# Peptides against a protein of PDB entry 3JWR: the designs that were tried, part 272

Target 1, 323 residues: chain A of PDB entry 3JWR
Amino acid sequence: TRELQSLAAAVVPSAQTLKITDFSFSDFELSDLETALCTIRMFTDLNLVQNFQMKHEVLCRWILSVKKNYRKNVAYHNWRHAFNTAQCMFAALKAGKIQNKLTDLEILALLIAALSHDLDHRGVNNSYIQRSEHPLAQLYCHSIMEHHHFDQCLMILNSPGNQILSGLSIEEYKTTLKIIKQAILATDLALYIKRRGEFFELIRKNQFNLEDPHQKELFLAMLMTACDLSAITKPWPIQQRIAELVATEFFDQGDRERKELNIEPTDLMNREKKNKIPSMQVGFIDAICLQLYEALTHVSEDCFPLLDGCRKNRQKWQALAEQ
Target 2, 298 residues: chain A of PDB entry 3JWR as posed
Amino acid sequence: TRELQSLAAAVVPSAQTLKITDFSFSDFELSDLETALCTIRMFTDLNLVQNFQMKHEVLCRWILSVKKNYRKNVAYHNWRHAFNTAQCMFAALKAGKIQNKLTDLEILALLIAALSHDLDHRGVNNSYIQRSEHPLAQLYCHSIMEHHHFDQCLMILNSPGNQILSGLSIEEYKTTLKIIKQAILATDLALYIKRRGEFFELIRKNQFNLEDPHQKELFLAMLMTACDLSAITKPWPIQQRIAELVATEFWEQGDQVGFIDFVCTQLYEALTHVSEDCFPLLDGCRKNRQKWQALAEQ

## One batch from the design tools (peptide; made by RFdiffusion4, then SolubleMPNN)

Design b2_p21_5_s4 (from b2_p21_5, 14 letters changed)
Fold by OpenDDE base, seed 5:
Structure b2_p21_5_s4 (fold): chain B 323 residues (1-323), chain A 21 residues (1-21)
Amino acid sequence: as target 1 above (323 residues)
Amino acid sequence: SAVEAQIQAEIEALRQSLASL
C-alpha cells in the first residue's frame, strides 16, 4: 500500500528527537505515521530488529496491521492507548533501566504485548460482554477480552507479510508466545488484584528475586499493568485529557447498559455522576496505582518519575474533590 | 458451534482486511 511504502521509505528519527524515552511523553501532537515511526525506533533501540533478524518491510507491515486492528470509534481503548502503553514500556526499559534485568525474548514479548494488548477493543469491559451474553463470553469464562486480544495478536503475527517472529527458533517462538499471552492476560485488573499481594510481600520482605521463574513471570505481569495504567502518571494537563477520554468511553458503556441491558450503570460509568470523577480518581490511585509504582520503584529506582507523577495527580484530583 | 463459526468469520474478515494492506 501507499501507507506501507511511505513508512518503509521514511527516515526514522532518534529516540531523543521523538522523546520516547521520557516518562512525560505525549502522543497528542503526533500523526499516525509519526506513531509508527516511534514504534520502529522502539524495536530498533531495544536491539530487537538486529537480534531477531527482522526485515524492515515486515516490521512496518506488522505495525500498520496492529494499528489497523484498533477501532477508530472507541474513545480510549484505541491505537493511541496501545502506543502509549508501549512507549511507557520502552521508557521503563531504557530510562527505568529494566532492560538490564530482562532477556531479549522477554523484552520482545513485552513490546509486542504492549502494542497488542487491547486489539479489537469494543469500548466495553468484561462485565458488559458477560452480561450481554456476547459470543466471546461463551468461549472464555474469565479475562474474556484479554483472550480475544491475544487471539487477534496471534492472527496478525501469523498473517502473510507480518511474520516479525520468523527469525526465531521453534523454542524461542514458543517461549515468546507464552510470555505474550501471559502479559496480555495480566492487563485484566481482576488478575492484577489477585496477584499483586504476592509481589508486594516479596518486595516488603526483601525476598524478590528475578532469577526465580515464578517471580520473573509475576514481575512481567506487574510491569505490564504499570505501563497500561501509566496515564495516571502523566503531567497534569495530559492526565486530565486522558481522564476525559476514559470517562467518555465509560459513559458510552453506561448509556448502552441502560438502553440495551436495562441496567443502572455504576457511578464510574454513569454520565449523571460526572461530579464524582475527582473522588473516584483519588480512590483508583489509592486502591490500585500507588502501591504498584512504589513496588516498581523499589525494583528500579529510575522508575521514580512514574510514582512521582501518580502522587502529584492524586493531589490534583483530591483538590478538585474538595471543591 | 454457532459461536465458533462467528469467531471464525470475524477472524476471516480480519485476515481479508490485513491482506489489503
Scores: peptide ipSAE 0.007, ipTM 0.464, DockQ to the pose 0.015
Fold by OpenDDE base, seed 4:
Structure b2_p21_5_s4 (fold): chain B 323 residues (1-323), chain A 21 residues (1-21)
Amino acid sequence: as target 1 above (323 residues)
Amino acid sequence: SAVEAQIQAEIEALRQSLASL
């Protein structure tokens, strides 16, 4: 396609020029082409292109395929969310120095997973999918959307001209796919809530060991969630704008719940309760985010900007909740 | 099942969309 030709021929700017190593990164001013260029840079600077012998055209096609399989009519769970998740992963790996703690296959899997974790997201949560009796709810009992996202990811990876994993051995390929699946499934917040206690306890007891395969898997899951939720860590103007996108999508779901399912939406998804957003954000930060970024910062102190950003945004939301 | 057929149709439609790149 013309888009592929343009991307494949483009000079890829440095990570420094693109600011993709910054935890404060914003994509708001970036074109779709620039987001694709950033993505190429992430793969290159993580040595993934070289180590796994990726053909440039294949990588370009894969990126465009992933981007194309996000819906444009979804306010938050779109390509920009996936791109920002991947950028946070890149920043955590580079600036946060987590790269030094992981294998190249784990890094490859995490980056693919971050970009792919919400493929074909419909702007509704698993509860809505289940209650609407959607066909996907008949295939999967739990983490319905995350299974679908992985299926989409796998389909793209196996599509002609998109096979960025073709340079891997059979064993490396299997390992990578396993990690991708686990990482995508880990973005189900219900699974995060279920597993985080074990992670926090290991950290608290100073028993956390990345050489343990189970603890490694647990860490990768927590890291995925930390990147997926990273909007809460951004500088206040960025975080506030993203919170508006999230609220828009949630209110759209709430409107559909009322209209299509005849259900009163929760406060989070109720347009009439928009004045509760600040207090709900404080509650979300306290219940979900703070301990995660504290624990991540304990694993790598260079991830502190995520924790600091989360704390600063908590203060901002609290101030709005008191008004 | 009818559900599996519908999902397969969605996957196939997606593959066709990917082939246009």
Scores: peptide ipSAE 0.007, ipTM 0.464, DockQ to the pose 0.015
Fold by OpenDDE base, seed 3:
Structure b2_p21_5_s4 (fold): chain B 323 residues (1-323), chain A 21 residues (1-21)
Amino acid sequence: as target 1 above (323 residues)
Amino acid sequence: SAVEAQIQAEIEALRQSLASL
């Protein structure tokens, strides 16, 4: 396509020029082409292109394919969310110095997973899919959408001209797919809530060891969640704008719940309760976010900007909740 | 199942669309 030709021929700016190592990064001013250029830079600067012998055109096609398989009519869970998740992963790996703690296959898997983790997202959560008796709810009992996202990811990876993993051995390929699957499934917040206690306890007891395969898997899951939720860490103007996108999508679901399912939506998805957003954000930060970024900062102190951003946004939301 | 067959058909249609990029 013309888009592929333009991307493949473009000079890819440095990570410094693109500011993709910054935890404060915003994509709002970026074109779709620039987001694709940023993504190429992430693969290149993580040595993934070289180490796994990726053809530039194949990588470009794969990125465009992933982008194409996000829906444009979804307010938040779109390509820009996936791109920002991947950018946070890149920043955590580089600026947060987590790269040195992981294998090249783990890094490859995490970056692919971050970009792919919400593929074909429909702007509704697992609870809606289950309650609507959607065909996907018949295939999967839990983490319904995350299984679908992985299936979409696997489809793209195996599509002609998109096979960025063709340079891997059979064993490396199997390992990478296993990690991708685990990482995408880990973005189910229900699984995060179930597993986080083990991670926090290991940190609290100073027993956390990345050389343990189980603890490694647990850490990769927590890191995926930390990147997925990273909007809460952004500078306040960026955080507010993203929170509006999230609220829009949630209210659209709530409107559908009323219309299609004849149910009263939860406060989070109820357009009539928009005035509760600040207090709900404080509750979300306290219940879900703070301990995660504290624990991540304990694993790598260079991840502190994520924790600091989360704390600052808590204060801002609290001030709005008191008005 | 019929649902699995439909999902597989959608996956295959998407593969064909991706190959055209």
Scores: peptide ipSAE 0.007, ipTM 0.458, DockQ to the pose 0.014
Fold by OpenDDE base, seed 1:
Structure b2_p21_5_s4 (fold): chain B 323 residues (1-323), chain A 21 residues (1-21)
Amino acid sequence: as target 1 above (323 residues)
Amino acid sequence: SAVEAQIQAEIEALRQSLASL
């Protein structure tokens, strides 16, 4: 396509020019082409292109394929969310120095997973899918959407001209797919809530060891969640704008719950309770985010900007909740 | 099943969409 030709022929700016190593990064000013260029830079600077012998055209096509398989009519869970998740992963790996703690296959898997983790998201959560008796709810008992996202990821990876993993051995390919699956499934917050206690306890007891395969898997899951939720860490103007997108999508779900399911939406998804957003954001930060970024910062002190951003946004949301 | 057919149709539509790139 013309888009592929344009992307493949474009000079890819440096990570410094693109600011993709910054935890404060915003995509708001970027075109779709520029987001694709940033993505190429992430693969290149993580040595993934070189180490796994990726063809530039194949990588470009894969990126465009991933982008195309996000819905444009979804307010938050779209390509920009996936791109920002991947950018946070890149920043955590580079600026946060987590790259030095992981294998190249783990890094490859995490970047693919971050970009792919919400593929074909419909702007509704697993609870809606389950209650609507959607066909996907018949296939999967839990993490319904995350299984679908992985299936979409796998489909794209195996599509003609999109096979960015063609340079891997059979064993590397299997390992990579396993990690991708685990990472995508880990973005289910319900699974995060179930598993995080083990991670925090290991950190608290100073027993955390990345050489342990189980603890490594647990860490990768926590890192995925930390990147997926990273909007909460952004500079306040960025955080507010993203929170508006999230609220829009949640309210759209709530409106559908009323119309299609005859259900009164929860406060989070109730358009009439917009005034509760600040207090709900404080609750979300306290219940879900703070301990995660504290633990991540304990693993790598260079991840502190995520924790600091989260704390600053908590104060801002608290101030709004008090008005 | 009707569910499997719908999923397969969605997968095919996505494949066609990918092939258009």
Scores: peptide ipSAE 0.008, ipTM 0.455, DockQ to the pose 0.015

Design b2_p21_6_s1 (from b2_p21_6, 11 letters changed)
Fold by OpenDDE base, seed 2:
Structure b2_p21_6_s1 (fold): chain B 323 residues (1-323), chain A 21 residues (1-21)
Amino acid sequence: as target 1 above (323 residues)
Amino acid sequence: SAKIEADKKAVREFLEEVVAA
């Protein structure tokens, strides 16, 4: 395609020029082409292209395929969300120095998973999928959408001309797919809530050890969630804008719940409760985010900007909630 | 305060939505 030709021929700017190592990164000013260039730079600077012998054209095609399989009519869970998740992963690996704690296969899997974790998202949560009796709800009992996202990821990876993993051995390939699946499934916040206690307790007791395979898996899951939720850590103007996108998508779901399911939406999904957004954001930060970024910062102190950003945004939301 | 309780309720509802999924 013309898009592929343009991307493949383009000079890829440095990570410094693209600012993709910054935790404060914003994609708002970037074109789709620039987001693809950023993604190429992430793979290159993590040594994934070299270590796994990726062909440049294949990588370009894969990136464009992933981008194409996000819906444009979804306010938040679109390509830009996946891209920002991957950028946060890149920043955590580089600036946060987590790269030094992981294998190349784990890094490869995490980056692919971050970009792929919401593929074909429909702008509705698992609860809606279940209540609407969607065909996907017949295939999976839990983490319905996350299973679908992984299925889409696998489909793309196996598509002709998109096989970025062709340079891997059979064993490396199997390992990578396992980690990708686990990472995508870990983005189900229900699973995060279920598992985070074990992680926090290990940190609290100073017993956390990445050499333990179970603890490694747990850490990768927590890191994935930390990147997925990283909008909450962004500078205030960016945070506000993203919160508006999230609210828009949730309100769209709430409208569909009223119309299609004849139910009253929860406050989170109810556009008539827009005035509760600041207090809900404070609650979200306290219940979900703060402990995660505290624990992550304990694993790597260089991840402190994520925690600091989260704390600053809590203050901003609290101030709005008091008005 | 009533506001704090309302906020707690909203958080509980959010968590219930996430967990019930």
Scores: peptide ipSAE 0.153, ipTM 0.788, DockQ to the pose 0.641; fails the geometry check
Fold by OpenDDE base, seed 5:
Structure b2_p21_6_s1 (fold): chain B 323 residues (1-323), chain A 21 residues (1-21)
Amino acid sequence: as target 1 above (323 residues)
Amino acid sequence: SAKIEADKKAVREFLEEVVAA
């Protein structure tokens, strides 16, 4: 395609020029082409292209395929969300120095998972999918959408001309797919809530050890969630704009719940309760986000900007909630 | 504030719904 030719022929700017190592990164000013260029730079600077012998054209095609399989009519869970998740992963690996704690296969899997974790998202949560009796709800009992996202990821990876993993051995390929699946499934907040207690307790007791395979798996799950939720850590103007996108998507779901399911939406999904957004954001930060970024900062102190950003945004939301 | 606590409850209830799904 013309798009592929343009991307494959383009000069890829440095990570410094693209600012993709910054935790404060924003994609708002970037074109779709620039987001693809950023993604190429992430793969290159993580040594994934070299170590796994990725063909440039294949990588370009894969990126474009991933981007194409996000819906444009979804306010938040779109390509830009996936791209920002991957950028946060890249920043955590580089600036946060987590790269040195992981294998190349784990890094490869995490980056693919971050870009793929919401593929074909429909702008509704698992509860809606279940209550609407969607066919996907019959295939999967838990983490319905996350299973679907992984299925989409696998489909793309196996598509002709998109096989970025063709340079891997059979064992490396199996390992990578396992980690990708686990990482995508870990983005289910329900799973996060179930597992986070173990992670926090290991950190609290100073018993956390990445050499333990179970603890490694747990850490990768927590890292995925930290990147997925990283919008809450962004500079306030960016945070506000992203929060508006999230609210828009939630309100769209609430409107559908009223119309299609004849139910009253929860306050979070209720357009009429928009005045509760600031206090709900405070509640979300306290219940979900703060402890995660605190724990992540204990694993790597260089991840502190995520925690600091989260704390600053909590104060901003609190101030709005008091008005 | 009572408002903040009420909204925290709403977030928890939402999350419980997601966990139950």
Scores: peptide ipSAE 0.201, ipTM 0.807, DockQ to the pose 0.849; fails the geometry check
Fold by OpenDDE base, seed 3:
Structure b2_p21_6_s1 (fold): chain B 323 residues (1-323), chain A 21 residues (1-21)
Amino acid sequence: as target 1 above (323 residues)
Amino acid sequence: SAKIEADKKAVREFLEEVVAA
């Protein structure tokens, strides 16, 4: 395609020029081409292209295929969300110095998972999918959409001309797919809530050890969640804009719940309760985000900007909730 | 947080909504 030719022929700017090592990164001013260039730079600077012998054209095609398999009519869970998740992963690996704690296969899997974790997202949550009796709800009992996202990821990885993993051995390929699946499934906040207590307790007791395979898996899951939720850590103007996108998507779901399911939406999905957004954001930060970024900062102090951003945004949302 | 411990039910209900979202 013309898009592929343009991307494959383009000079890829440095990570410094693209600012993709910054935790404060914003994609708002970037074109789709620039987001693809950023993604190439992430793979290159993590040594994934070299270590796994990725062909440049295949990587370009894969990136464009991933981007194409996000829906444009979804307000938040689109390519830009996946791209920002991957950028946060890249920043955590580089600036947060987590790269030195992980294997190349784990890094490869995390980056692919971050870009792929919401593939074909429909702008509705697992509860809606279940309540609407969608065919996907018959295939999976739990983490319905995350299973679908992984299936989409696998489909793309196996598509002709998109096989960025073709340089891997069979064992490396199997390992990578296992980690990708675990990482995508970990973005189900229900699983996060179930597992986070073990992670926090290990950190609290100073018993956390990345050499333990179970603890490694647990950490990768927590890191995925930290990147997936990283919008909450962004500078306030960026946070506000992203929160508006999230609210738009949730309100669209609430409207569909009324129309299609004949149910009254929850406060989170109810556009008539938009005045509760600040208090809900404070609740979200306190219940989900703060302890995660605290624990991540204990694993790597260089991840502190995520915690600091989360704390600052909590103060901003609290101030709005008091008005 | 102290808030989570003080209103565990409200937090649980809120979390269920967020997780379902």
Scores: peptide ipSAE 0.140, ipTM 0.748, DockQ to the pose 0.230
Fold by OpenDDE base, seed 1:
Structure b2_p21_6_s1 (fold): chain B 323 residues (1-323), chain A 21 residues (1-21)
Amino acid sequence: as target 1 above (323 residues)
Amino acid sequence: SAKIEADKKAVREFLEEVVAA
């Protein structure tokens, strides 16, 4: 395609030029082409292209395929969300120095997972999928969308000309897919809530050890969630804009719940309750985000900007809630 | 305070929906 030709022929700017190592990164001013260039840079600077012998054209095609399989009519869970998740992963790996704690296969899997974790997202949560009796709800009992996202990820990875994993051995391939699956599934907040206590307890007791395979898996799950939620850590103007996108999508779901399911939406998804957003954000930060970024910072102190950003945004949301 | 409590409820409901999903 013309898009592929343009991407494949383009000079890929440095990570410094693209600012993709910054936790404060924003994609708002980036074209789709520039987001793809950033993605190439992430793979390159993580040594994934070299270590796994990725062909440039194949990587370009894969990136474009991933981007294409996000819906444009979804306000938040689109390519830009996936891209920002991957960028946060990249920043955590590089600036946060988590790269030094992980294997190349784990890094490869995490980056692919971050980019792929919401593939074909429909702008509705698992609860809606269940209540609407969607065909996907017949296939999976829990984490319905996350299973679908993984299936889409796998489909793309196996598509002709998109096989970025072709340089891996069979064992490396299997390991990578396992980690990708686990990482994508870990983005279900239900699973995060279920598992986070174990992680926090290990940190609190100073018993956390990445050499333990179970603890490694747990950490990768927590890291995925930290990147997926990273909008809450962004500078306030960026955070506000992203929160508006989230609210838009939730309100769209609420409107569909009224129309299609004949139910009253929850306050979070109720367009008429916009005035509750600031306080809901404070609650979200306190219930979900703060402890995660605190724990992550204990694993790597260089991840502090995520925690600091989260704390600052809590104060901003609290101030709005008091108005 | 009432607004904050209502919002805590909304977050709890959201979390419950997420967990129930």
Scores: peptide ipSAE 0.215, ipTM 0.814, DockQ to the pose 0.697; fails the geometry check

